# Ledger of designs, part 21: peptides against a protein of PDB entry 1EBD

Target 1, 138 residues: chain A of PDB entry 1EBD
Amino acid sequence: KASYEGKVAAEAIAGHPSAVDYVAIPAVVFSDPECASVGYFEQQAKDEGIDVIAAKFPFAANGRALALNDTDGFLKLVVRKEDGVIIGAQIIGPNASDMIAELGLAIEAGMTAEDIALTIHAHPTLGEIAMEAAEVAL

## One batch from the design tools (peptide; made by RFdiffusion4, then SolubleMPNN)

Design b1_p11_3_s3 (from b1_p11_3, 4 letters changed)
Fold by OpenDDE base, seed 5:
Structure b1_p11_3_s3 (fold): chain B 138 residues (1-138), chain A 11 residues (1-11)
Amino acid sequence: as target 1 above (138 residues)
Amino acid sequence: SRLELLRKRAA
């Protein structure tokens, strides 16, 4: 967040119109396994009265994770039932700190679970788990 | 959405 705000400020000073208008700030813990989150947690959404689907997919079912012998954890998508829009994501597992970026982008862009499900992810990759979780949400 | 993207590309 601070880095992004600094970039916006620099661009403004340089005469390039820019604004800070983001809704999703990632949080990352570089533990083992890594933990990453962006947007709503499932319970947060429920507490606000948002009807959500929590779509969870385990790394134990991911081909790349199996190949790496690092299968602990999962990816969870928090999807608003009304329109299928992704409003949150949590990752516990390998490369979570980097993988959260795709989901942050999806949330900021107002993408749906279908959008991710229909996006081809290379096989086998850790990132493919996002597609798998999105399919669960459909 | 996917549909919105397709519409943009076709416009």
Scores: peptide ipSAE 0.037, ipTM 0.637, DockQ to the pose 0.072
Fold by OpenDDE base, seed 1:
Structure b1_p11_3_s3 (fold): chain B 138 residues (1-138), chain A 11 residues (1-11)
Amino acid sequence: as target 1 above (138 residues)
Amino acid sequence: SRLELLRKRAA
């Protein structure tokens, strides 16, 4: 967020059109395992009266994670029941800090769980876990 | 299932 706001400010100073207009700000903790989040947590959505599906998939069931012998954690998608739109995601596990970007993009673009579920992910990759979690939400 | 998703996409 700070880096993005700095970029907007620099562009404004330089006379380029720029605006701060984003829906989701990622948060990352570079622990072992890594933790990453973007958008709503399940309980946050519920507290605001949003009816959601929390779709969770463990790294222990991911082929690449197994191959890497790094299977701690999970990915969770927070999906609005009304229209299937992804409004949040949390990842605890390998490469969470980078993997959160796909989900940030999905949220910013207003994508649904179906959009991710129907997107082909390379096999075997850690990124497949997003597709697996999306399928859980359907 | 994967098969159901593929059918939906093809429809």
Scores: peptide ipSAE 0.026, ipTM 0.638, DockQ to the pose 0.034
Fold by OpenDDE base, seed 3:
Structure b1_p11_3_s3 (fold): chain B 138 residues (1-138), chain A 11 residues (1-11)
Amino acid sequence: as target 1 above (138 residues)
Amino acid sequence: SRLELLRKRAA
């Protein structure tokens, strides 16, 4: 966020049209296991009256996580029930800090759980967990 | 099924 705002400020100073317009800002904690989030938490959506599906998939069921002997945690997708659009995601587990970028992109682009479920993810990778969670939401 | 999802995408 800070680096993005710096770019906007530099463009404005240089005389170029620019504006700050945030949709989904990721948050990361580099703990063990790592924690990452973007968009709505399940309870936040419910508090705003959004009917959601919370699709959760554990790293304990992910092939790459098993191979790495690092299976703590899960990925959760928050999906708007009426149209299947992804409005939030949380990851607790290995490589969460990097994996959250895919989900941030999905939210910014207005993608559905189906879009991710139908996207081929390399096997075996930690990233497959996004596809697995998306399938749970279908 | 996977096949049904692919058909839906193509529609």
Scores: peptide ipSAE 0.026, ipTM 0.665, DockQ to the pose 0.039
Fold by OpenDDE base, seed 4:
Structure b1_p11_3_s3 (fold): chain B 138 residues (1-138), chain A 11 residues (1-11)
Amino acid sequence: as target 1 above (138 residues)
Amino acid sequence: SRLELLRKRAA
């Protein structure tokens, strides 16, 4: 967020049209396991009266995670029931700090769980877990 | 179903 805002400011100073207009800001904690979040948490959505599906998929069921012997945690997608749009995501596990970017993109673009589910992810990869969680949400 | 999703994408 800070880096993004700095870039916007620099572009503005340079005379380029630029504005801070984001829907979702990623948050990362570089712990072990890593924690990353973007958009709504499930309870936040519920508190605001949004009917959501919380689709969770564990790293213990991810082939790459198993191969790495690093299977702690999960990916959770928060999907709005009305239209299937992804409004939040949380990742606890290996490479969460990088993997959250895909879901940040999905949220910013207004993508649905179907969009992610129908995107081919290489097998076996950690990122494949996003596809698996998306399928759970369907 | 997966088939339905694929059809949706193809449409």
Scores: peptide ipSAE 0.030, ipTM 0.677, DockQ to the pose 0.041

Design b1_p11_3_s4 (from b1_p11_3, 3 letters changed)
Fold by OpenDDE base, seed 5:
Formats: C-alpha cells, sequence, structure tokens
Structure b1_p11_3_s4 (fold): chain B 138 residues (1-138), chain A 11 residues (1-11)
C-alpha cells in the first residue's frame, strides 16, 4: 500500500495522471508457515451482514505441496453467496506470500469463484490450491 | 470496505 501510494504520488508530482483505486490490500507475515491475507476475513464479512461461503482447501491435498513435503496449512476463499464474487482470501502455507497475489488480482478484478475454478492451473503446482478452493465454493 | 468498493465499481 505504501509503495503503491508512493508511486501514485510520484507520478502526480511528475505531472502524470494517476489515481489510487484499490479494493484490497494484502497483508503478509513471513513466518513458517507463511501467512497471507487479502480482503475480508470470514468473520468480518459476517459481522457486516454479508452471507458468505468460506471455501477451504488444505495443502495436504495439493500434489506439489506433497512433493515438497510442505503440507501445513490451507487456502480459504471468502465468497459472497449472492453472486459468487470473491471478497477475501487467506493462505497459511508454502509460498503464501506470493500466492496471495493471484487472489488479490481476482478480488480487484471482481472475479467469482467460478472464474478461478475455470482457470487452468499448471499441474502440479501450489497455485492449484486456489482452483481447488474455488471449486469447493461452487 | 472491500464490498463497498466492489459495489461502487459495479455501478
Amino acid sequence: as target 1 above (138 residues)
Amino acid sequence: SVLEKLEERAK
């Protein structure tokens, strides 16, 4: 966020049109396992009266995670039931700090769980877990 | 909130 806002400010000072228009800001903890989040947590959504699906998929069921012997944790998608739009995501596990970017993109683009589910992910990859979680939400 | 921003963009 700070980096992006700094870029916008620099562009404005330089005389170029720019605007801050983000929907979600990622948060990362570089622990072991890594933790990453973007958008709503499930409880936050519920507290705001949003009817959500919390779609969870474990790394223990991910082929690449198994191959890497690094299967702790899960990916959780927070999906609005009304229209299937992804409004949040949390990842605890391998490469969470990088993997959260896909979900950040999805949220910023207003994508649905179906959009992610129908996106082919390379096999075997950790990234497949996003697709798997999206399928859970369907 | 994320939801509010999404809704505004969807208008």
Scores: peptide ipSAE 0.024, ipTM 0.578, DockQ to the pose 0.473
Fold by OpenDDE base, seed 4:
Structure b1_p11_3_s4 (fold): chain B 138 residues (1-138), chain A 11 residues (1-11)
Amino acid sequence: as target 1 above (138 residues)
Amino acid sequence: SVLEKLEERAK
């Protein structure tokens, strides 16, 4: 976020139109396991009266995570129940800091859980967990 | 919020 805001500022100073217009801003903690979040947490959505599906899938069930012997944590998708639109995602586990970008893109683009579920993810990869969680949300 | 921005973009 800070880097992006700096880039926007630099571009503005250079005479290029630019704006910070995020739908969802990722937050990352580079702990072990890594933690990453974008958009709504489940409870935040509920507090705002949004009816959501919280679709959770554990890294313990992910083939790549098993192969890496790094299976702590999970991916959670927060999906608006009425239309299946993804409004948040949390990842605790391996490569969370990078994997969150896919979900950030999905949220920014207004994608549904179905969109991700129907996107083929390479096997075996950590990224498959997004697809698996999306399938849970269907 | 994320929801508000999504709704705005959906217009």
Scores: peptide ipSAE 0.084, ipTM 0.727, DockQ to the pose 0.453
Fold by OpenDDE base, seed 3:
Structure b1_p11_3_s4 (fold): chain B 138 residues (1-138), chain A 11 residues (1-11)
Amino acid sequence: as target 1 above (138 residues)
Amino acid sequence: SVLEKLEERAK
């Protein structure tokens, strides 16, 4: 966010206005394990009266995570029950800082859990965990 | 909110 805002500011200074249009802003903590979030947390959605499914899948059940011996944590999808639309996601685990981008895209595009569940992910990859969590939400 | 912005873009 800060980097993107800096770019916009630089463009404005140069006389070329640019828009800062955020829908789902990712937040990342580069800890061990990494933490990443985009969109709603489960409790935030509930506080706003949104009925949600919180679908979790552990890295301990992910083939790539097992191969890397890095299985701490999980991916959580926050899915609106009414229509299955993904409104948030949190990842605690390996490569969370990069993997959050797929889910940011999914939220920005208004995708459903079914969309992710039916998207083939390469095997074995950490990214498969998004597909697995989406399947849990179904 | 994220949801409001998403719904606005979806129009």
Scores: peptide ipSAE 0.161, ipTM 0.789, DockQ to the pose 0.477
Fold by OpenDDE base, seed 1:
Structure b1_p11_3_s4 (fold): chain B 138 residues (1-138), chain A 11 residues (1-11)
Amino acid sequence: as target 1 above (138 residues)
Amino acid sequence: SVLEKLEERAK
């Protein structure tokens, strides 16, 4: 966020207009395991009266995570029930800090869980967990 | 909110 704000400021100084209206701003904690979040948490959505599906998939069931012997944690998608739109995501586990970008993009683009589920993810990769979680939401 | 922004973009 700070980096992005700096970029916007630099562009403004250079005389270029900047318009920013992000739907999803990621938050990352570089702990072990890493934690990353973007968009709504499940409870936040519920508090706002949004009917959601919380689709969770564990790294313990991810092939790459198993191969890396790093299987702690999970990915959770927060999906609006009425239309399947992803409105939030949380990742606790290996490479969460990088993997959150896919979900940030998905949320920003207004994608559905089905969109992610139908996106081919390379095998075996940690990123497959997003697809797996999306399938849970269907 | 995220929801409001999503709705705005989806119109």
Scores: peptide ipSAE 0.111, ipTM 0.753, DockQ to the pose 0.498

Design b1_p11_4_s1
Fold by OpenDDE base, seed 1:
Structure b1_p11_4_s1 (fold): chain B 138 residues (1-138), chain A 11 residues (1-11)
Amino acid sequence: as target 1 above (138 residues)
Amino acid sequence: MRERRERAKSK
C-alpha cells in the first residue's frame, strides 16, 4: 500500500496522470502463519449491503500443505452473489504473502469464482487452494 | 473466460 501510494504521488508530482485505486490493494502481515488480504472482508461487504458468499477452504485439505507439514489456516473468497464476481480474499497460512497476488489479479480483472475454478492449477501446489475455494463458492 | 463459463454451465 505505502509503496504504491508513493509511486502514485511521485507520478503526480512529475505531471503524469495518476490516480490511487484501492480496489485490489493487498495487505500482508509476515507472521507465522502469514496473513494476507485483498478487497472486501465478508463483514465489510455485508455492512455495505452486498449479498456475498464466503467460500472457505482449509490448508489441512491441501495436498502440498500436507506434504510440507504446514497445514494451519485457510483461504477465504468473498464472492458477490449477484454475478459471482470475486470482491475479496483472505489467506492465513503458508506463502499467503505471495499467493494473494493471484487473487488481487482476479479482483482487478473482475473475474468470477467460476473463472478461478475453471483455471487448472498444478497439483500438488499451495496455489491450488484458490481453485478449491472457488469451487466451494459455486 | 465468458465462453468457457457458458460451456461449463451447459455440460
Scores: peptide ipSAE 0.040, ipTM 0.662, DockQ to the pose 0.052
Fold by OpenDDE base, seed 2:
Structure b1_p11_4_s1 (fold): chain B 138 residues (1-138), chain A 11 residues (1-11)
Amino acid sequence: as target 1 above (138 residues)
Amino acid sequence: MRERRERAKSK
């Protein structure tokens, strides 16, 4: 957030058209395991009257997490039920701080769970967890 | 894949 706002401010000071217009801001806690979130939590969406699918996939079911001996946690996708658009994601696990970037991009672009599920992820990687959670949401 | 790309262009 602050880094992006600083860039927008610098562009505005330079006389270029610039605005702070973001749909989703990632939040990261660099704990062990790492925690990352972007967009809506499931309860926040429900409190706003959005009908959602909460799809969860555990790190313990991922081949890369097993190979790293770091299998704690999960990824949760919050998907709007009417159109399948991803509106939020939460990750607890190894590399959550980097993994959240794909989901931030997906939310900013208005992508669906199908868009992630049909994206080829390298095998074996932690990135496959996003694909697997998207498949659960279908 | 083709249908997905068409949907992405219509957004």
Scores: peptide ipSAE 0.029, ipTM 0.622, DockQ to the pose 0.091
Fold by OpenDDE base, seed 4:
Structure b1_p11_4_s1 (fold): chain B 138 residues (1-138), chain A 11 residues (1-11)
Amino acid sequence: as target 1 above (138 residues)
Amino acid sequence: MRERRERAKSK
């Protein structure tokens, strides 16, 4: 967020049109395991009266995580039931800080869980966990 | 897959 706001400010100072109007701002904690989130948490969506599916997939079932011997945590997708649109995601686990970017993009683009589930992810990768969680949401 | 583009345009 702050880095992006700095870029927008620099562009404005340079005389270029620039605005900050993001729907999905990521939050990251560089702990071990890493924690990352974007968009709604499940409870936040429920508190706003949004009917959601919380689709969770563990890193213990991810082939790359197993190969790395780093299997703690999970990915959770928060999916609006009405239309299958991804409205939030949380990752606790290996490379969560980088992996959240795919889901941030998905939220900004108004993608559904089906859009992620039908996206081919390289095998074996940590990123496949997004596809696996998306399949759970279907 | 195609429908995501229409959702994106509506934002």
Scores: peptide ipSAE 0.041, ipTM 0.623, DockQ to the pose 0.205
Fold by OpenDDE base, seed 5:
Structure b1_p11_4_s1 (fold): chain B 138 residues (1-138), chain A 11 residues (1-11)
Amino acid sequence: as target 1 above (138 residues)
Amino acid sequence: MRERRERAKSK
């Protein structure tokens, strides 16, 4: 957030059109396991009256996580039922701080769970869990 | 694939 706001400010000072117009600001806690979030939590969406699917996939079922012996946690997608658009994501587990970027991109681009499910993720990778969670949402 | 690109472009 702050780094991005600094970039926007620098662009404005340089006379370039620039605005902070983002729907998804990531939050990361560099704990063990790492925690990352972007967009809506499931309960936040429900509190706003948004009908959502919470699609959860555990790292214990991810081939790369198993190979690394680091299988704690999960990825959760918060998907709007009306149109399948991803409106939030949470990751607790290995590489969560970096993996949240894909989901931030998906949210900012207005992607659906189907878009992620139909994106080829390399096997075996931690990132593949996003595809698996997206498939749960279908 | 093409349809997803067109959707993304329209956002």
Scores: peptide ipSAE 0.029, ipTM 0.636, DockQ to the pose 0.118; fails the geometry check

Design b1_p11_4_s3
Fold by OpenDDE base, seed 2:
Structure b1_p11_4_s3 (fold): chain B 138 residues (1-138), chain A 11 residues (1-11)
Amino acid sequence: as target 1 above (138 residues)
Amino acid sequence: LEEARRRAKEK
């Protein structure tokens, strides 16, 4: 976020039109395990009157996480019930800081849980956790 | 999921 705001500021200083207009701004905490979030938390969506599905899948159920001996945490998708659009995601686990990028793209593009569930993810990878959570939302 | 996959193949 700060890096992007810096680019916008630089463009403005250079006399170019620029704006910060994100639907999805990722937030990352580089703890152990890592924490990452983008878009709505479940409660934030509910507080705004959005009817949501919160789909959760644990790292302990992922073959790559098991192989890495790092199975703490989960991925949560926040999906709007009306149309299945992903409006938020939270990840606690290994590589969460990188894994959040796929979901940030999905939210920014207005993709659905179905889109993620039907996307082939390499096996075995941590990325499959996003696919599995999307399947839970269906 | 199975129904979703069916719909996706029909598109």
Scores: peptide ipSAE 0.028, ipTM 0.675, DockQ to the pose 0.040
Fold by OpenDDE base, seed 1:
Structure b1_p11_4_s3 (fold): chain B 138 residues (1-138), chain A 11 residues (1-11)
Amino acid sequence: as target 1 above (138 residues)
Amino acid sequence: LEEARRRAKEK
């Protein structure tokens, strides 16, 4: 976020048209396990009166995580029930800091849980957990 | 899931 805002500011200073027009700002904590989030948390959505599905899938059920012996944590999708649009995601686990980018893209593009569930992920990968969580939401 | 996939293809 700060880096992106810095780029926009630099472009403005240079006399180039630039705008900050984004919905999904990722937040990452490089702990062990890593933590990453983008968009709404489940409770935040509920506090705003948004009816949501919180779809959770554990890394303990992910083939790549098992192979890596790194199975702590989970991925959670926050899906708006009205239209199935993904409005938030949280990851605690291996490679969360990089994996959040796919979900940030999905949120920015207004994608649904169906869109992710229908996207083929390579097997076995950590990234499959996004697809699995999306299927839980369906 | 199957119904959701059907709906997704109809979009």
Scores: peptide ipSAE 0.025, ipTM 0.668, DockQ to the pose 0.049
Fold by OpenDDE base, seed 5:
Structure b1_p11_4_s3 (fold): chain B 138 residues (1-138), chain A 11 residues (1-11)
Amino acid sequence: as target 1 above (138 residues)
Amino acid sequence: LEEARRRAKEK
């Protein structure tokens, strides 16, 4: 966030139109396991009256996580039931800090769980868990 | 599935 705001400021100073208007600001904790979040948590959405699906997939069922012997945690998608749009994501597990970027992109672009489910992810990868969680939401 | 994939790509 701060880095991006700095770029926007620099562009403004340089005489270019710029704005900070992001919906999804990621939050990362570099713990073991790593924690990452972007957009709504399930309860936050519910508190705002948004009917959501919380689609959860465990790293214990991910082929790459198994191969790495690092299977603690999960990925959760928060999906708006009305239209299937992803409005939040949480990851606790290996490489969460990097994996959250895909989901941040998805949220900013207004993508649905179907969009992610239909995106081919390389096998076996940790990132494949996003596709698996998206399939859970369908 | 094919239609869904097409729709996803058209966004």
Scores: peptide ipSAE 0.029, ipTM 0.680, DockQ to the pose 0.062
Fold by OpenDDE base, seed 3:
Structure b1_p11_4_s3 (fold): chain B 138 residues (1-138), chain A 11 residues (1-11)
Amino acid sequence: as target 1 above (138 residues)
Amino acid sequence: LEEARRRAKEK
C-alpha cells in the first residue's frame, strides 16, 4: 500500500493525473509462523450480511510442509456462497508472506474457488495448499 | 471436481 501510494504521489508531482484505488490490500506479519491476509475475513463478511463458505486446509496435510518439518497453521479461503467467488484469504504458516500474492491476484481478478481448484500446482509445493482449500469450498 | 472440469471445458 505505501509503495503504491508513493508511485501515485510521484505521478501527481510530475503533473500526471493520478488516483488511488484500493481493492485487495495484502497484510503480512513476519512472525514464526508467518501470517498473511487479503480481502475479507470470515467474520467481516458475515457482519456485512454476505453468506460465505470458510474453506480451511492445514499445513499438516501438505506434502511439502511435511518434508520441511514446518506444518504449523493453515490456509483459509473466504468464498461467497452465491457465486463461488473468492473474497478473502488468510494464511498462517510457512512462506505465507509470499503465498498470499496468488490469492490477492485471484481476488482482484474475481476468480472462483473452482478456478483455483482447477489450476495445477507443482508437486510437492506449499502452494498446493491453495488448491486443496479451494477443493474444500466446492 | 469432475463436474467443475466439465464446466471449464465448456467455456
Scores: peptide ipSAE 0.024, ipTM 0.651, DockQ to the pose 0.043

Design b1_p11_4_s4
Fold by OpenDDE base, seed 2:
Structure b1_p11_4_s4 (fold): chain B 138 residues (1-138), chain A 11 residues (1-11)
Amino acid sequence: as target 1 above (138 residues)
Amino acid sequence: LEARKERAKSK
């Protein structure tokens, strides 16, 4: 957020049209395992009256995580039931701090779980977990 | 910016 706001300020100083206009801001805790989140948590969405699917996929079911012998945690997608749009994501596991970027992009772009599920991810990678979670949400 | 703003409204 601070880096983004800094860029907006720099653009404004340069005379370019710019605004602080974001849908979601990622949050990361560099613990072991790492924790990352973006957008709505499941309960937040429910509290606002949004009917959601919470799709969860464990690192223990991922080929890359198994190969790394680091299988703690999971990825959770929060998907609006009405239209399948991704509105939140939480990751606990190895490289969560980097993995959250794909979901941040998806949320900012208004993508659906189907969009991610139909995106080919390299095998074997931790990134496949996002695809698998999206498939669960379908 | 306008397109982004409209997308934000849709969430």
Scores: peptide ipSAE 0.020, ipTM 0.580, DockQ to the pose 0.370
Fold by OpenDDE base, seed 4:
Structure b1_p11_4_s4 (fold): chain B 138 residues (1-138), chain A 11 residues (1-11)
Amino acid sequence: as target 1 above (138 residues)
Amino acid sequence: LEARKERAKSK
C-alpha cells in the first residue's frame, strides 16, 4: 500500500493523472507460517450483512506443500453468495506473501470463484490451493 | 470480460 501510494504520488508530481483507487489492499505478515490477507474477512462481510461462502482448503492436502514438508495452514476464499464474486482471501502457509497476489488480482478484477476454478494451475504447485478452494466455493 | 468489469465496479 505504501509503495503503491508512493508511486501514485510520484506520477502525480510528474504531471500524470494518477489516483489511489483500489478495491483491496493486501496485508502480509512474514511469520512462520506466513500470513496474508486481502479484502474481506468472513466475519467482516457478515457484519456488513453480506451473505458469504467461506471456502477453506488446507495446505495439508496440497501436493507441493506435502513435497516441501510445509503443510501448516490453509487458504480461505470469502465469496459473495449472491453472485459468486470473490471479496476476500486469507492465506496462512508457505509462500502466502506471494500467493496472495493472485487473489488480489481476482478481487480487483471482480472475478468469481468459478473464474479461479476454471483457471488451470500447474501441478504440483502451491498455487493450486487457490483453485481447490475456489472449487469448494462452487 | 464485461461482466467482470461490472462486478469490479460494484464492489
Scores: peptide ipSAE 0.027, ipTM 0.626, DockQ to the pose 0.475
Fold by OpenDDE base, seed 3:
Structure b1_p11_4_s4 (fold): chain B 138 residues (1-138), chain A 11 residues (1-11)
Amino acid sequence: as target 1 above (138 residues)
Amino acid sequence: LEARKERAKSK
């Protein structure tokens, strides 16, 4: 966000106004394990009256995470029950800061849990956890 | 960017 705001500021100085706000802005904490989030948290959706499925899958069940001996945490998808659209995602675990980008794209594109569940992810990768969580939501 | 925002909000 700050990086993008810097770009917008530079463009404004040059006389070219630009938008700075996005619908789904990722938030990352580079802790150990890393934490990343985009879109709605489960409780935020519930507070707004959205009926959601919170689909969670642990890194302890991910082949790549096991191979890396880095299995703490989970991925959570927040899926709107009405139509299966992904409206939020949280990752606590290895490579969360990079992995959140796939889910940010999914949210911005209006994808469903089924879309991700039916997307082939390379094996073995940490990214497979998104597919596994999506399958849980089905 | 404004067009993108409108599209995203409609999802």
Scores: peptide ipSAE 0.020, ipTM 0.594, DockQ to the pose 0.320
Fold by OpenDDE base, seed 5:
Structure b1_p11_4_s4 (fold): chain B 138 residues (1-138), chain A 11 residues (1-11)
Amino acid sequence: as target 1 above (138 residues)
Amino acid sequence: LEARKERAKSK
């Protein structure tokens, strides 16, 4: 957030039109395991009356996580049932701090679970778990 | 960033 605001300020000073617009700000905790979140939590969506699918996939079922012997945690997608749009994501597990970026992009772009499910992720990778969770949401 | 601004208005 601070880095983004700095960029906006720099562009404004340089004479370029800029706007600060916070839609999906990631939150990361560099713990062990790492924790990352972007967009809605499941309960937040429910509290706002949004009918959601919470699609969860464990790292214990991810090939790369198994190969790394680091299988704690999960990825959760919060998907709006009405249109399948991803509105939130949470990751607890290996490389969560970096993996959240893909999902932040997906949310910002208004992508659906289907979009992620149909995006080929290399096998085996930690990132593949996003595709797996998206398939759960279908 | 202008594009982002417009998206914010549309969402």
Scores: peptide ipSAE 0.020, ipTM 0.523, DockQ to the pose 0.196

